# Peptides against a protein of PDB entry 3J47: the designs that were tried, part 7

Target 1, 121 residues: chain A of PDB entry 3J47
Amino acid sequence: IRLTNQLKSLKGLQSKLKDVVEYLDKVINKELPINHTILGKLQDVFNLLPNLGTPDDDEIDVENHDRINISNNLQKALTVKTNDELMVIYISNLVRSIIAFDDLIENKIQNKKIQEQRVKD
Target 2, 26 residues: chain B of PDB entry 3J47
Amino acid sequence: NAQYHLLVKQGDGLLTKLQKYGAAVR

## One batch from the design tools (peptide; made by RFdiffusion4, then SolubleMPNN)

Design b1_p9_1_s2 (from b1_p9_1, 4 letters changed)
Fold by OpenDDE base, seed 3:
Structure b1_p9_1_s2 (fold): chain B 121 residues (1-121), chain C 26 residues (1-26), chain A 9 residues (1-9)
Amino acid sequence: as target 1 above (121 residues)
Amino acid sequence: as target 2 above (26 residues)
Amino acid sequence: DELEEALQA
């Protein structure tokens, strides 16, 4: 029963991670604004990942070594995938900040030119 | 790992340049 | 254009 619930929770996490990637792709493509709630949920997933990789010190029967290696490879693959997602979020936020800053600079230059023209008239 | 750290370092450099430019335009 | 110039400098 506990193992089935952990597998279901892991599948739910994987589905949510996929939804975050899909959201990030839409954010990179400028189709949607950044949602801070998705970022918060992603951070919560990262904080829970280290706790899923520590086997509680309860009696590891020797027959589980191959399952532990597969679980560690899956956890490593999930960690890499989640790191790639965070990188995509970071780059997207950086690009949006640059664009917003460029627009602010252009607006300031235009406002300065308008003020200089009004002082000359 | 190394490519990730390089990308983050480049992003931080860009952000620093952007901040300097914004301060110079003020 | 001025942003790109400031980014290159």
Scores: peptide ipSAE 0.312, ipTM 0.864, DockQ to the pose 0.073
Fold by OpenDDE base, seed 1:
Structure b1_p9_1_s2 (fold): chain B 121 residues (1-121), chain C 26 residues (1-26), chain A 9 residues (1-9)
Amino acid sequence: as target 1 above (121 residues)
Amino acid sequence: as target 2 above (26 residues)
Amino acid sequence: DELEEALQA
């Protein structure tokens, strides 16, 4: 029962992680705006990931040490992958902010030129 | 790790430059 | 052009 539940949870996590990657790809391709709620949830997942594989010290039967190490290595790998995804989101947000700011500045310059022309007339 | 920090630092530098430019255009 | 100048400064 416990192993089947763990495997189901892991499969569910893998599916969700795939959905996140697909969302991130759409964000990179500028097809979708960055959703801050999704980012916040990903950060929460990241912060919880270190804790997802600490069995309370009270149930470490010595026979589980190899399984714990495999689980910890997998969690570490998932943590690294999540960090890379967060990095991509951050860069995407930064690039969008830069573009939006560029457009704003250009609009301000154009408005100044129009005002200067009106004062000369 | 080091590449990530470098990228973040470059991004922060660009953001700072943009802020300065926005202040100059204001 | 002004953005490019500001990015170069």
Scores: peptide ipSAE 0.318, ipTM 0.861, DockQ to the pose 0.074; fails the geometry check
Fold by OpenDDE base, seed 5:
Formats: structure tokens, sequence, C-alpha cells
Structure b1_p9_1_s2 (fold): chain B 121 residues (1-121), chain C 26 residues (1-26), chain A 9 residues (1-9)
């Protein structure tokens, strides 16, 4: 039962990660704005991942060691994949902030030019 | 890790340049 | 163009 739930949660996480990557690719391509709801759901999955990797204290039977190593390697691979996704999100937010700042600077320059022309007239 | 730190450093450098430019235009 | 100039300064 526990393994089946972990596998189902992992498949759900993998599907969500795929959806996030696809969303991030659309954000990088400037097709869509960043959806904070997807990020929140990813963070929730990450906060649950440590709890999926902690076996409850009392039954470390040797047969669980290979499954724990597979789960740890998969969790590590998922952590790397998510670090990459978070990095893409960070870069996308940074680029958007830069574009917004550039637009603000351009608007300020235009407003100053308009004000200087009004003082000369 | 190293590529992540490099990207963060490049982003921080660009943000700092934008802040300086915004302050100069202000 | 002004952003690029300020980025080069």
Amino acid sequence: as target 1 above (121 residues)
Amino acid sequence: as target 2 above (26 residues)
Amino acid sequence: DELEEALQA
C-alpha cells in the first residue's frame, strides 16, 4: 500500500513537473506570464518530498535498503530536475523584472523629454 | 551547482546595472 | 539604445 501511494504520488509529481516545464518553456518563449499557482503547487510537492523519503523509524529491514537507495536516487534526480525548473523560473522572473525596469526607464526618459519641451515653449 | 551560481551572478550583475541606470535617469 | 550605452559605461 505505501509503495503504491509513493509511486502514484511520484507519477503525479512527474506529471506536474512536466506541466511546469512545459509552462516554463512557454514563459521563456514569452507566450505566457508566470503562474504563481503552479509554483505554489510545486513548492508543496517539494515540501512533501522529504516526508516521502523519511521511513517511519521502526522497520528498516534490509529489503528496504535497495528501495530506499532507488527512492533517494530518484528523489535526488527529481531534486536536480526541480532545481533546474526553479532556476528557469528565477531567470524568467529576472528577465521579466529587467524588461519592466527598462520600460519604466524609457517612460521616465520620455516624460523628461516632454517636460523639457514644455519648458522651451 | 556552478552553472546555477554563474547564472545567479550574471542576473545580479544585470540587476545592479539596471539599478545604477535607473538611479542615473532619476 | 540608451540602456545598451549605460550597460557599456
Scores: peptide ipSAE 0.296, ipTM 0.852, DockQ to the pose 0.068
Fold by OpenDDE base, seed 2:
Structure b1_p9_1_s2 (fold): chain B 121 residues (1-121), chain C 26 residues (1-26), chain A 9 residues (1-9)
Amino acid sequence: as target 1 above (121 residues)
Amino acid sequence: as target 2 above (26 residues)
Amino acid sequence: DELEEALQA
């Protein structure tokens, strides 16, 4: 139940992010008027994201291209880290489910043995 | 990627075996 | 033991 709800929530988030990207592309292409309310909400979301691209203040001379590459590398590293953490959680839940099922099977076997013994007495 | 898919496949295999065992014990 | 046997089958 919890894992299924998390997967559903992640799929919903992914769909919403896709819709936002499609909307932004249409605005950039001048197919739709700029909605300042939507842009303001998107800016608020971006302001809540960790600054993926502040190199320490000591190199003002790195061309905008290198700053984008560093930001992309940090974003990629955070994505990989998040995927690894989610994997560990998934495997942990899988193992717990297997153990709980094993215990259930053992309990059923024991209950069957007890019933068979009671029928013989 | 490949190691992740292998681990997921092993987990799915184990779950399938466990389900078969649970169905045989029922 | 029965689980191990079923995992080996």
Scores: peptide ipSAE 0.318, ipTM 0.857, DockQ to the pose 0.107

Design b1_p9_1_s3 (from b1_p9_1, 5 letters changed)
Fold by OpenDDE base, seed 5:
Structure b1_p9_1_s3 (fold): chain B 121 residues (1-121), chain C 26 residues (1-26), chain A 9 residues (1-9)
Amino acid sequence: as target 1 above (121 residues)
Amino acid sequence: as target 2 above (26 residues)
Amino acid sequence: DELEKFLEA
């Protein structure tokens, strides 16, 4: 049961990571806005990962200690990978915000110039 | 961690510049 | 772009 759940979670995470990467590529290409639902689901998976890696205290067989350490290392590596992906998402959002604000400023400047010209005429 | 903080700091710097620019255009 | 000038300054 535990290995099957871990494998299912890993496959789910891998699929979500692929979706996030594909989404980020579309973001970089200015094709789509952020899907907050995908991000939320990813965060939920991450919040569940610690719980999937902790055996109930009753299943701590001494022989499983190495498997627990491997699971924790894998979880840590996955957490780092997702932090990197979230970072890329954050940067992408920041860049979009900057571009949108630049466009807003430029529009404001143009509108101001048009108003100043109309007052002079 | 350090690269993340550097990147966040750069982003904050850009945002601050953008805010100053927006204030200058106002 | 004016933003680009502000980024370069």
Scores: peptide ipSAE 0.378, ipTM 0.871, DockQ to the pose 0.066
Fold by OpenDDE base, seed 2:
Structure b1_p9_1_s3 (fold): chain B 121 residues (1-121), chain C 26 residues (1-26), chain A 9 residues (1-9)
Amino acid sequence: as target 1 above (121 residues)
Amino acid sequence: as target 2 above (26 residues)
Amino acid sequence: DELEKFLEA
């Protein structure tokens, strides 16, 4: 139940993010007028994202393009890390489910053996 | 990427074996 | 033990 709900929530978030990207592409291509309310909400979401690009204070003079690339690399690294962590959690839950099912099967076998002994006595 | 797919495939194999075992004990 | 045998097969 909990894992299924988490997966459903993540799929819902992924769908919404895709819709936002598609909307932004249409706005960039001038197919739709700029909605300032949507842009304001998107800006608020981006402002709530951790600053993925604090360059250490010492090199303020690197062109804005290199800072964007470094920020993108850190964002990518955090995405990979998050994916790896989610994978470990998924496998751990899978293994736990396998163990719990094995214990259930063993208990069922034992209960059958006890019932067969009681029928023979 | 390839390691992830291999791990998922191994997990699916274990689930299939577990289902067969559960059916045999039924 | 039985599950282990099924996992090894």
Scores: peptide ipSAE 0.359, ipTM 0.863, DockQ to the pose 0.101
Fold by OpenDDE base, seed 3:
Structure b1_p9_1_s3 (fold): chain B 121 residues (1-121), chain C 26 residues (1-26), chain A 9 residues (1-9)
Amino acid sequence: as target 1 above (121 residues)
Amino acid sequence: as target 2 above (26 residues)
Amino acid sequence: DELEKFLEA
């Protein structure tokens, strides 16, 4: 029962991570706006990852050296993947902020030109 | 690590240019 | 267009 629930939880996390990557790819491609709720959920997953890799102190069975290495490699691989996803989000937010600021500057320039024309008339 | 730091540095450079442009339009 | 000029400078 416990192993099946852990596998189901891991599959659920993997599916959610895939959905986030697909969402981020659409944001990078300018197909969708950034959703802050997805970002918050990714941060929560990242904060929970260290807790998923802590072996409960209660089963020091010396035979688990290979399982510890596999767990550490999996945790490292998941950490790298999460860092890459966060980096993509950061770049996407930065690009969107730049575009929004450009539009604001252009609007300000146009408003100044309209005011200058009204003073000359 | 090095690629991440390079990316952050490039982002900071773009933000600085954007701030200078916004100040020039004021 | 003006932002692109500032990014290129």
Scores: peptide ipSAE 0.364, ipTM 0.868, DockQ to the pose 0.066
Fold by OpenDDE base, seed 1:
Structure b1_p9_1_s3 (fold): chain B 121 residues (1-121), chain C 26 residues (1-26), chain A 9 residues (1-9)
Amino acid sequence: as target 1 above (121 residues)
Amino acid sequence: as target 2 above (26 residues)
Amino acid sequence: DELEKFLEA
């Protein structure tokens, strides 16, 4: 039961991470707007990562050393993946901000040209 | 870390160019 | 187009 629940939770996490990656790809491709709720949840997960694989100090069994190394490697891999996802979100937000600002500048230029034409007539 | 700092630096460069462009259009 | 010119300069 416990191992099955852990495996189910891990599969659920993997599925969620896949959904985040798929969402990020759609954001990079400009197909969807950024969802701040997904970003907030991803940040919350990242803030909880330092607590992953702190063994409660009570049973350092020698057979756990290899398991601890594997757990630390998995945690590191998850941390790297999360960092990459956050980076992609940041870049996507930056690019969108740049595009929106460009559109604003272009609109201002056009409005100025229209006003100059009206003063000349 | 190094790639992250490089990407942030590139983003800051783009923002600076954008600010200059916005100032030139004023 | 104006932004592109400014980015390329």
Scores: peptide ipSAE 0.376, ipTM 0.871, DockQ to the pose 0.064

Design b1_p9_1_s4 (from b1_p9_1, 5 letters changed)
Fold by OpenDDE base, seed 2:
Structure b1_p9_1_s4 (fold): chain B 121 residues (1-121), chain C 26 residues (1-26), chain A 9 residues (1-9)
Amino acid sequence: as target 1 above (121 residues)
Amino acid sequence: as target 2 above (26 residues)
Amino acid sequence: DELDKFLAA
């Protein structure tokens, strides 16, 4: 139940993010007027994101292209880390489910043996 | 990616075996 | 023990 709800929530977030990207593309292409309220809310979301691209204040005149590459690398690293964490959680839940099922089977076997013994007595 | 898919496949195999065992015990 | 036998087969 909990894992299924998390997966559903994540799929919902992914769909919403896709809709936002599609909206922004339409605004950039001048197919839709700029909605300042939507842009303000998006800016608030971006301001809550960790600054993935602040190199420490060493004045390296890294051209804007290299800053984008560094930001992309950090975003990729965070995505990989998140995927690894989700994997660990998934495997942990799988193992717990297997153990619980094994215990259930063993309990059923024991109960059957006890019933068979009671019928013989 | 490949290691992840291998681990998931191994887990699915174990679950299938456990399900078969549970069905045989019933 | 029976599970171990089934897992080993």
Scores: peptide ipSAE 0.362, ipTM 0.858, DockQ to the pose 0.095
Fold by OpenDDE base, seed 1:
Structure b1_p9_1_s4 (fold): chain B 121 residues (1-121), chain C 26 residues (1-26), chain A 9 residues (1-9)
Amino acid sequence: as target 1 above (121 residues)
Amino acid sequence: as target 2 above (26 residues)
Amino acid sequence: DELDKFLAA
């Protein structure tokens, strides 16, 4: 039962990570805006990852130590992957903010030039 | 890790420059 | 263009 649940959870997480990567690629390509809800869900997953596969301390029979180590290593690897995805999202947000700010500045400069021309006329 | 921090630092630097530019245009 | 000048400075 526990192994099957872990496998199902892992498959679900893998599918979700794939969807996130695909979404991130669309975000990087400027096809979609960054969705804060998706980011929040990723953060939630990250915060839950440390708890995913910690057997309750009460059933640590010595024989499970190898399984725990494998689970911990996999969890760590998933954590690193999630961090990398969050990084890509952060950079994408930063780039979009920069572009939007540049456009705002340019619009303001243009408006100022128009006002200066009106004062000369 | 180090590359990530470097990239974040570069991004923050760009944001700071943009803020200064925005203040100069104001 | 003005942003580029500011970024280049």
Scores: peptide ipSAE 0.395, ipTM 0.874, DockQ to the pose 0.069
Fold by OpenDDE base, seed 5:
Structure b1_p9_1_s4 (fold): chain B 121 residues (1-121), chain C 26 residues (1-26), chain A 9 residues (1-9)
Amino acid sequence: as target 1 above (121 residues)
Amino acid sequence: as target 2 above (26 residues)
Amino acid sequence: DELDKFLAA
């Protein structure tokens, strides 16, 4: 039962990660804004990851040490993967902020030039 | 970790340059 | 273009 739930959660996380990557590719291509709902779902997955790595204190038999190590390695690999995704999200947001700010600056410069021309006329 | 910090640092540097440019255009 | 000039300076 526990292994099946972990596998199901892992498959669910893998599917969500795939969806996030696909979304990030669309974001990189400037096709869509960042959806906060996807970020929220990713955070929910992260909040569940520590719970997947905590053995209930009552079943620490020697066979669980290998399972704990596998779970920790998997959690670490998932953490790295999600850190990479969060990094891509951060970069994407940063790039969008930069583009938006550049457009605002350019608009301000144009407005200033228009005002200066009106004062000369 | 190091690549992430480098990328964040580059982004912050670009943002700072953009802020300075925005301040110069004000 | 002005941003590019500012980044290049």
Scores: peptide ipSAE 0.397, ipTM 0.873, DockQ to the pose 0.066
Fold by OpenDDE base, seed 3:
Structure b1_p9_1_s4 (fold): chain B 121 residues (1-121), chain C 26 residues (1-26), chain A 9 residues (1-9)
Amino acid sequence: as target 1 above (121 residues)
Amino acid sequence: as target 2 above (26 residues)
Amino acid sequence: DELDKFLAA
């Protein structure tokens, strides 16, 4: 029962990660705005990842050493993948902020030019 | 790691230039 | 265009 629930939780996490990647790709392609709720859920996943890699201090049977190394490698691979996803989100947000600020500057320049023309007339 | 830090540094440089431009247009 | 000029300077 516990192992099946862990596998179901892992599949649920994998599905959520896939949804986040798909959302990130749409954000990179400028098809959708950034959703802060997705970012919050990713942070929650990161905060839960260290707890998934702590073996409960229960029975240290020697046969688990290879499984622990595989689990640590999987956790490391998942951490790297999620760090890369967060990096892509950060870059996308930075680029959008730069574009929005550029548009604001251009609008301000145009407004200033219109005011200068009105004062000369 | 090194590529990430380089990218962050480039982004910070662009943001700083943009802030200076916004201040000059003000 | 002005931002691009400022970034290039």
Scores: peptide ipSAE 0.370, ipTM 0.866, DockQ to the pose 0.068

Design b1_p9_2_s1 (from b1_p9_2, 3 letters changed)
Fold by OpenDDE base, seed 3:
Order: sequence, then structure tokens, then C-alpha cells
Structure b1_p9_2_s1 (fold): chain B 121 residues (1-121), chain C 26 residues (1-26), chain A 9 residues (1-9)
Amino acid sequence: as target 1 above (121 residues)
Amino acid sequence: as target 2 above (26 residues)
Amino acid sequence: MDLIHKLLS
């Protein structure tokens, strides 16, 4: 149950992220007016994301190039973590499917044996 | 990347074998 | 059985 709920929540998140991207593209293209309430909620989400672009306020003297490299490393680390989580979900679902199908095969074999015995009696 | 693609390919191969076994038991 | 229960839970 937990992994199916995680996959469903992840698919729901992916759909919502796609809708947000499509909305932002329409706003950039001036096809839709900017909704300040949606923008405020998106800003809150970005503020809750680990700061993908600021080294801790204590390193004021890092060249803009090193800040971009640190940002890229954090983004890469988050992408790798997300990929690993997706891989674990995929493997777990595959294993569940294999086990459920093995049990189905065994149940079918047993049912055939019971039917063959009843035809011989 | 390469290990991930290999793992996915192996999983798909197992799923295909499993489908063949299920069809043969029917 | 136990691994199946852990996966299905």
C-alpha cells in the first residue's frame, strides 16, 4: 500500500508541476494575467526548496562563477537523489508484480491438479 | 546511467518471461 | 510470507 500511494502522489506532483510550467509559460507569453496569489504560493515553495542558488550568507566573497558551480552541484545532487528514489519505487513495484504473479501461477497449478483429480474419481 | 538502463532492461526481460509463464499456465 | 507482507503493507 505505501509504495502505490507514493507512486500516486509522485504522479500527482508531476501533473501539478506540468500545470505550473504551462501556466508560467502562458504568463511569460502574456497570454494570461499574472495571478499574485499563485505567484506568492510559488515563492513560498521556492523558499522551502533548499537554496539552489545562495551559498550560506557567511561566504560573501565567493566569485559568481563558484556560486553557479555550487548551485549546479546541489541541483545535480537533488536530481540524483530523485532518480534513486524513483528507481527504488520501480524495483519495489517490479518485485511486487513478480511475487503476485508467482502466487497466481501456483494457485492456477493447484486448481488444475484439483480438477484433474475430480475427473479421475 | 549505464547501470540504471541495464537494471531497467533486466526488469523488462523478467516481466516478459513472467507474462509468457502466465500465458502457458492459462 | 514476511517479505510479501512488508511489501503489501
Scores: peptide ipSAE 0.426, ipTM 0.873, DockQ to the pose 0.038
Fold by OpenDDE base, seed 4:
Structure b1_p9_2_s1 (fold): chain B 121 residues (1-121), chain C 26 residues (1-26), chain A 9 residues (1-9)
Amino acid sequence: as target 1 above (121 residues)
Amino acid sequence: as target 2 above (26 residues)
Amino acid sequence: MDLIHKLLS
């Protein structure tokens, strides 16, 4: 139950993030008017994210190209970490499913043996 | 990516074996 | 137990 809820929540988050990207693409393409309330909420979300593209305040003078590469590397590292966490959740759910099916199968085998004994008596 | 896809493939293989066994016991 | 070992082998 708990792991299934985590996976469902993460799928829900992924869907919402996709909807946000699609909205932003439509705004960039001028297909939709800019909604300042949505942009304000998105800005709040970005402000709560760890600084994925600010070098720590102690490294002066990386060219704009190197800042983009550092940001992309950190984003990639976070994506890999998220994928590893998802993998652990997936394995855990798979193992739980296997155990539950093993128990179900054993219960069916036992019930069948009991029925076969009752027919022989 | 490749390791994740390999793991998913292995998991799907196990699930398929389990389904076949469950069908044979039914 | 034995079924799990057969699935994991």
Scores: peptide ipSAE 0.439, ipTM 0.871, DockQ to the pose 0.062
Fold by OpenDDE base, seed 5:
Structure b1_p9_2_s1 (fold): chain B 121 residues (1-121), chain C 26 residues (1-26), chain A 9 residues (1-9)
Amino acid sequence: as target 1 above (121 residues)
Amino acid sequence: as target 2 above (26 residues)
Amino acid sequence: MDLIHKLLS
């Protein structure tokens, strides 16, 4: 039962990671805005990963110690991967915000120059 | 972790500079 | 573009 649940959870996580990658690609390509709801759901999945590796206290046989270490390493690797994805999202948003703000500033400067010229005429 | 924090810090620095410039242009 | 260059300098 436990192995089947772990495999199912891993497959579900793999599917979600694929969806996140696809979403990130669309964001990089400027095809879609950032959906914070998808990100929140992803974070929830990752917050559940530590619990997927905890044996119920009643099944701490010595053979499970290696499985716990493997689960923790996998969790760490997944956390790092997610952090990298979040970083890409953050930078993408930052760059978009900078560009949008630059355009707004330039538009304001131009409008101000036009007004100053009209007052001098 | 450290590289991520550094990148975020750099981005926040740029955003702060941009905000200051935007305030000066107002 | 010029503004970005000034902010990066």
Scores: peptide ipSAE 0.392, ipTM 0.860, DockQ to the pose 0.046
Fold by OpenDDE base, seed 1:
Structure b1_p9_2_s1 (fold): chain B 121 residues (1-121), chain C 26 residues (1-26), chain A 9 residues (1-9)
Amino acid sequence: as target 1 above (121 residues)
Amino acid sequence: as target 2 above (26 residues)
Amino acid sequence: MDLIHKLLS
């Protein structure tokens, strides 16, 4: 149950992130007016994220090179961690599917044996 | 990337073999 | 049996 809930939550987050990207693309393409309230909430989300290597080009002071490298390393580490978690989820779901299918096969074998016994009586 | 795709491909191959086995036992 | 129960939990 717990792993299935984590997968569902992650899929939900992925869908929401896609919706945000599609919204930003429409704003960049001038297909939609800039909604300052949505933009402000997105900025709040980006401010709560560990600085994942998008320094806004407006404060490239030379002191940022080490911070950018640390930030890029953190982003990479988080990406690797997320990939490993997804892999564990995938393998676990695969193993569960295999076990459930093995149980289904065993149940069918047992049902066939019971039917063959009833025909001999 | 390549190792991940290999693992996924191996898992899908195993699932396919299991499906064939279940169809033969049906 | 026990490993199956742990995976289904």
Scores: peptide ipSAE 0.416, ipTM 0.869, DockQ to the pose 0.038

Design b1_p9_2_s2 (from b1_p9_2, 6 letters changed)
Fold by OpenDDE base, seed 2:
Structure b1_p9_2_s2 (fold): chain B 121 residues (1-121), chain C 26 residues (1-26), chain A 9 residues (1-9)
Amino acid sequence: as target 1 above (121 residues)
Amino acid sequence: as target 2 above (26 residues)
Amino acid sequence: MEKVYELLK
């Protein structure tokens, strides 16, 4: 139940992010007028994102292009790490479900043997 | 990617064995 | 036991 709800929520977030990208592409292509209210809300979302690109402290002017690439690499690394952590949790829950089912089957076999012995006595 | 697909395939194999075991105990 | 080990092999 909890994992299914998390997966559903993540799929819902992914769909909404796709709709936002498609909207921004249409605005960039001048197919739609710029809605300043949508842009303001997107800016608020970006401002609420963890600052994925400040190394704390110290000067040097490297062109804005390399900083964007480093920020994208850190965002990608955090996304991969989060996916790997979610995968470990998923596999751990799968293995626990398998063990619990094996124990249930063994308990059913033992109970059947005890019942068959009681019918022979 | 390859290790992930291998782990998923091992999990599917274990689920299939467990389903066969559950059917044999029925 | 034995049949279970054979099914799990």
Scores: peptide ipSAE 0.356, ipTM 0.861, DockQ to the pose 0.042
Fold by OpenDDE base, seed 1:
Structure b1_p9_2_s2 (fold): chain B 121 residues (1-121), chain C 26 residues (1-26), chain A 9 residues (1-9)
Amino acid sequence: as target 1 above (121 residues)
Amino acid sequence: as target 2 above (26 residues)
Amino acid sequence: MEKVYELLK
């Protein structure tokens, strides 16, 4: 039950992220007007991401293109790290669920054997 | 990427075996 | 036992 709910929540988050990307693509293509409320919420999500784009105030004059590439590489590296961490948590919860289910089944088999012995005596 | 997909596929296989086992003990 | 091992194979 808990693992199925986490997987459903993750699929729901993936769908919402896809809807945001599709909305941004339609805005870039000028098919939809810019909604300032959606942009504000997106900006809040980016501000809750650990600040991946403040260079420490001491590096003069790297062209805006190199700053965008460094920010994209850092954001990609953190996305990969977060995905690997979520994978380890997922596997750990799966293994715990398997052990707990195996123990529950073994206990149920033992209880059934004890009842079958008590009916033969 | 390939190791991740293999590990997810092994996990799904194990969940399917576990569901069959739970149904056979019920 | 045996039927469980066959189901896990």
Scores: peptide ipSAE 0.349, ipTM 0.855, DockQ to the pose 0.048
Fold by OpenDDE base, seed 3:
Structure b1_p9_2_s2 (fold): chain B 121 residues (1-121), chain C 26 residues (1-26), chain A 9 residues (1-9)
Amino acid sequence: as target 1 above (121 residues)
Amino acid sequence: as target 2 above (26 residues)
Amino acid sequence: MEKVYELLK
């Protein structure tokens, strides 16, 4: 139940993110007028994203291109870290489900053996 | 990446086998 | 046991 709800929520988030990208593409192509209220809320979302490339304030003089590369590398590293954490949680839940199922089956086999003995007596 | 996809595939295969076993024990 | 191993194969 909990994992299915998380997967449904993630699929819903992915759909909404796709709708936002499609909206931005239409705005870039000048097919839609810029809605300043949507743009402001989107800026708030980007500002709440950990600043994935504030160089520590000590590198005055890296060209804007190198700052973009450092930002993209940190974003990629955080995405990989998040994927690895989700993988560990997935494996842990899988192993727990296997153990709980093995115990349930062993209990059912034992109960069946006890019933088969009672029918022979 | 490749090890991740292999592990997810192995886990899904095991979950499917587990579901079949649970149905056969019912 | 055997029938479980066959189902898991």
Scores: peptide ipSAE 0.344, ipTM 0.864, DockQ to the pose 0.047
Fold by OpenDDE base, seed 5:
Structure b1_p9_2_s2 (fold): chain B 121 residues (1-121), chain C 26 residues (1-26), chain A 9 residues (1-9)
Amino acid sequence: as target 1 above (121 residues)
Amino acid sequence: as target 2 above (26 residues)
Amino acid sequence: MEKVYELLK
């Protein structure tokens, strides 16, 4: 049962990582806004991965110590990779927010100048 | 970790400057 | 523009 659940979680994670990369590429290309629901579901899977990797303390098999260390290292590597992808998303959103706000400010300055000219005429 | 925190801190600094500017233009 | 650059400096 444990190996089948790990393989299913890994396939689900691989699919979600592919969806995040494809989403990032569409975000870099300015084609789509952020789907917070996909990011939230991705974070939930990552937060559940630690809980899927903890053996319930009730199966004493002293021969699995090397498999637990490999699982923890793989989980850490996957968490780092996804933190890096989420960081690129965060920066991309921050830069877009800065550009959109700069454009909003310039539009407000222009509108204020037009109003000041109309009050002098 | 350290580079991530530096980049987030730099982004927060830019957002704070941007908010101050938006308040001065309002 | 210039006042923006001064506030962002």
Scores: peptide ipSAE 0.351, ipTM 0.863, DockQ to the pose 0.041

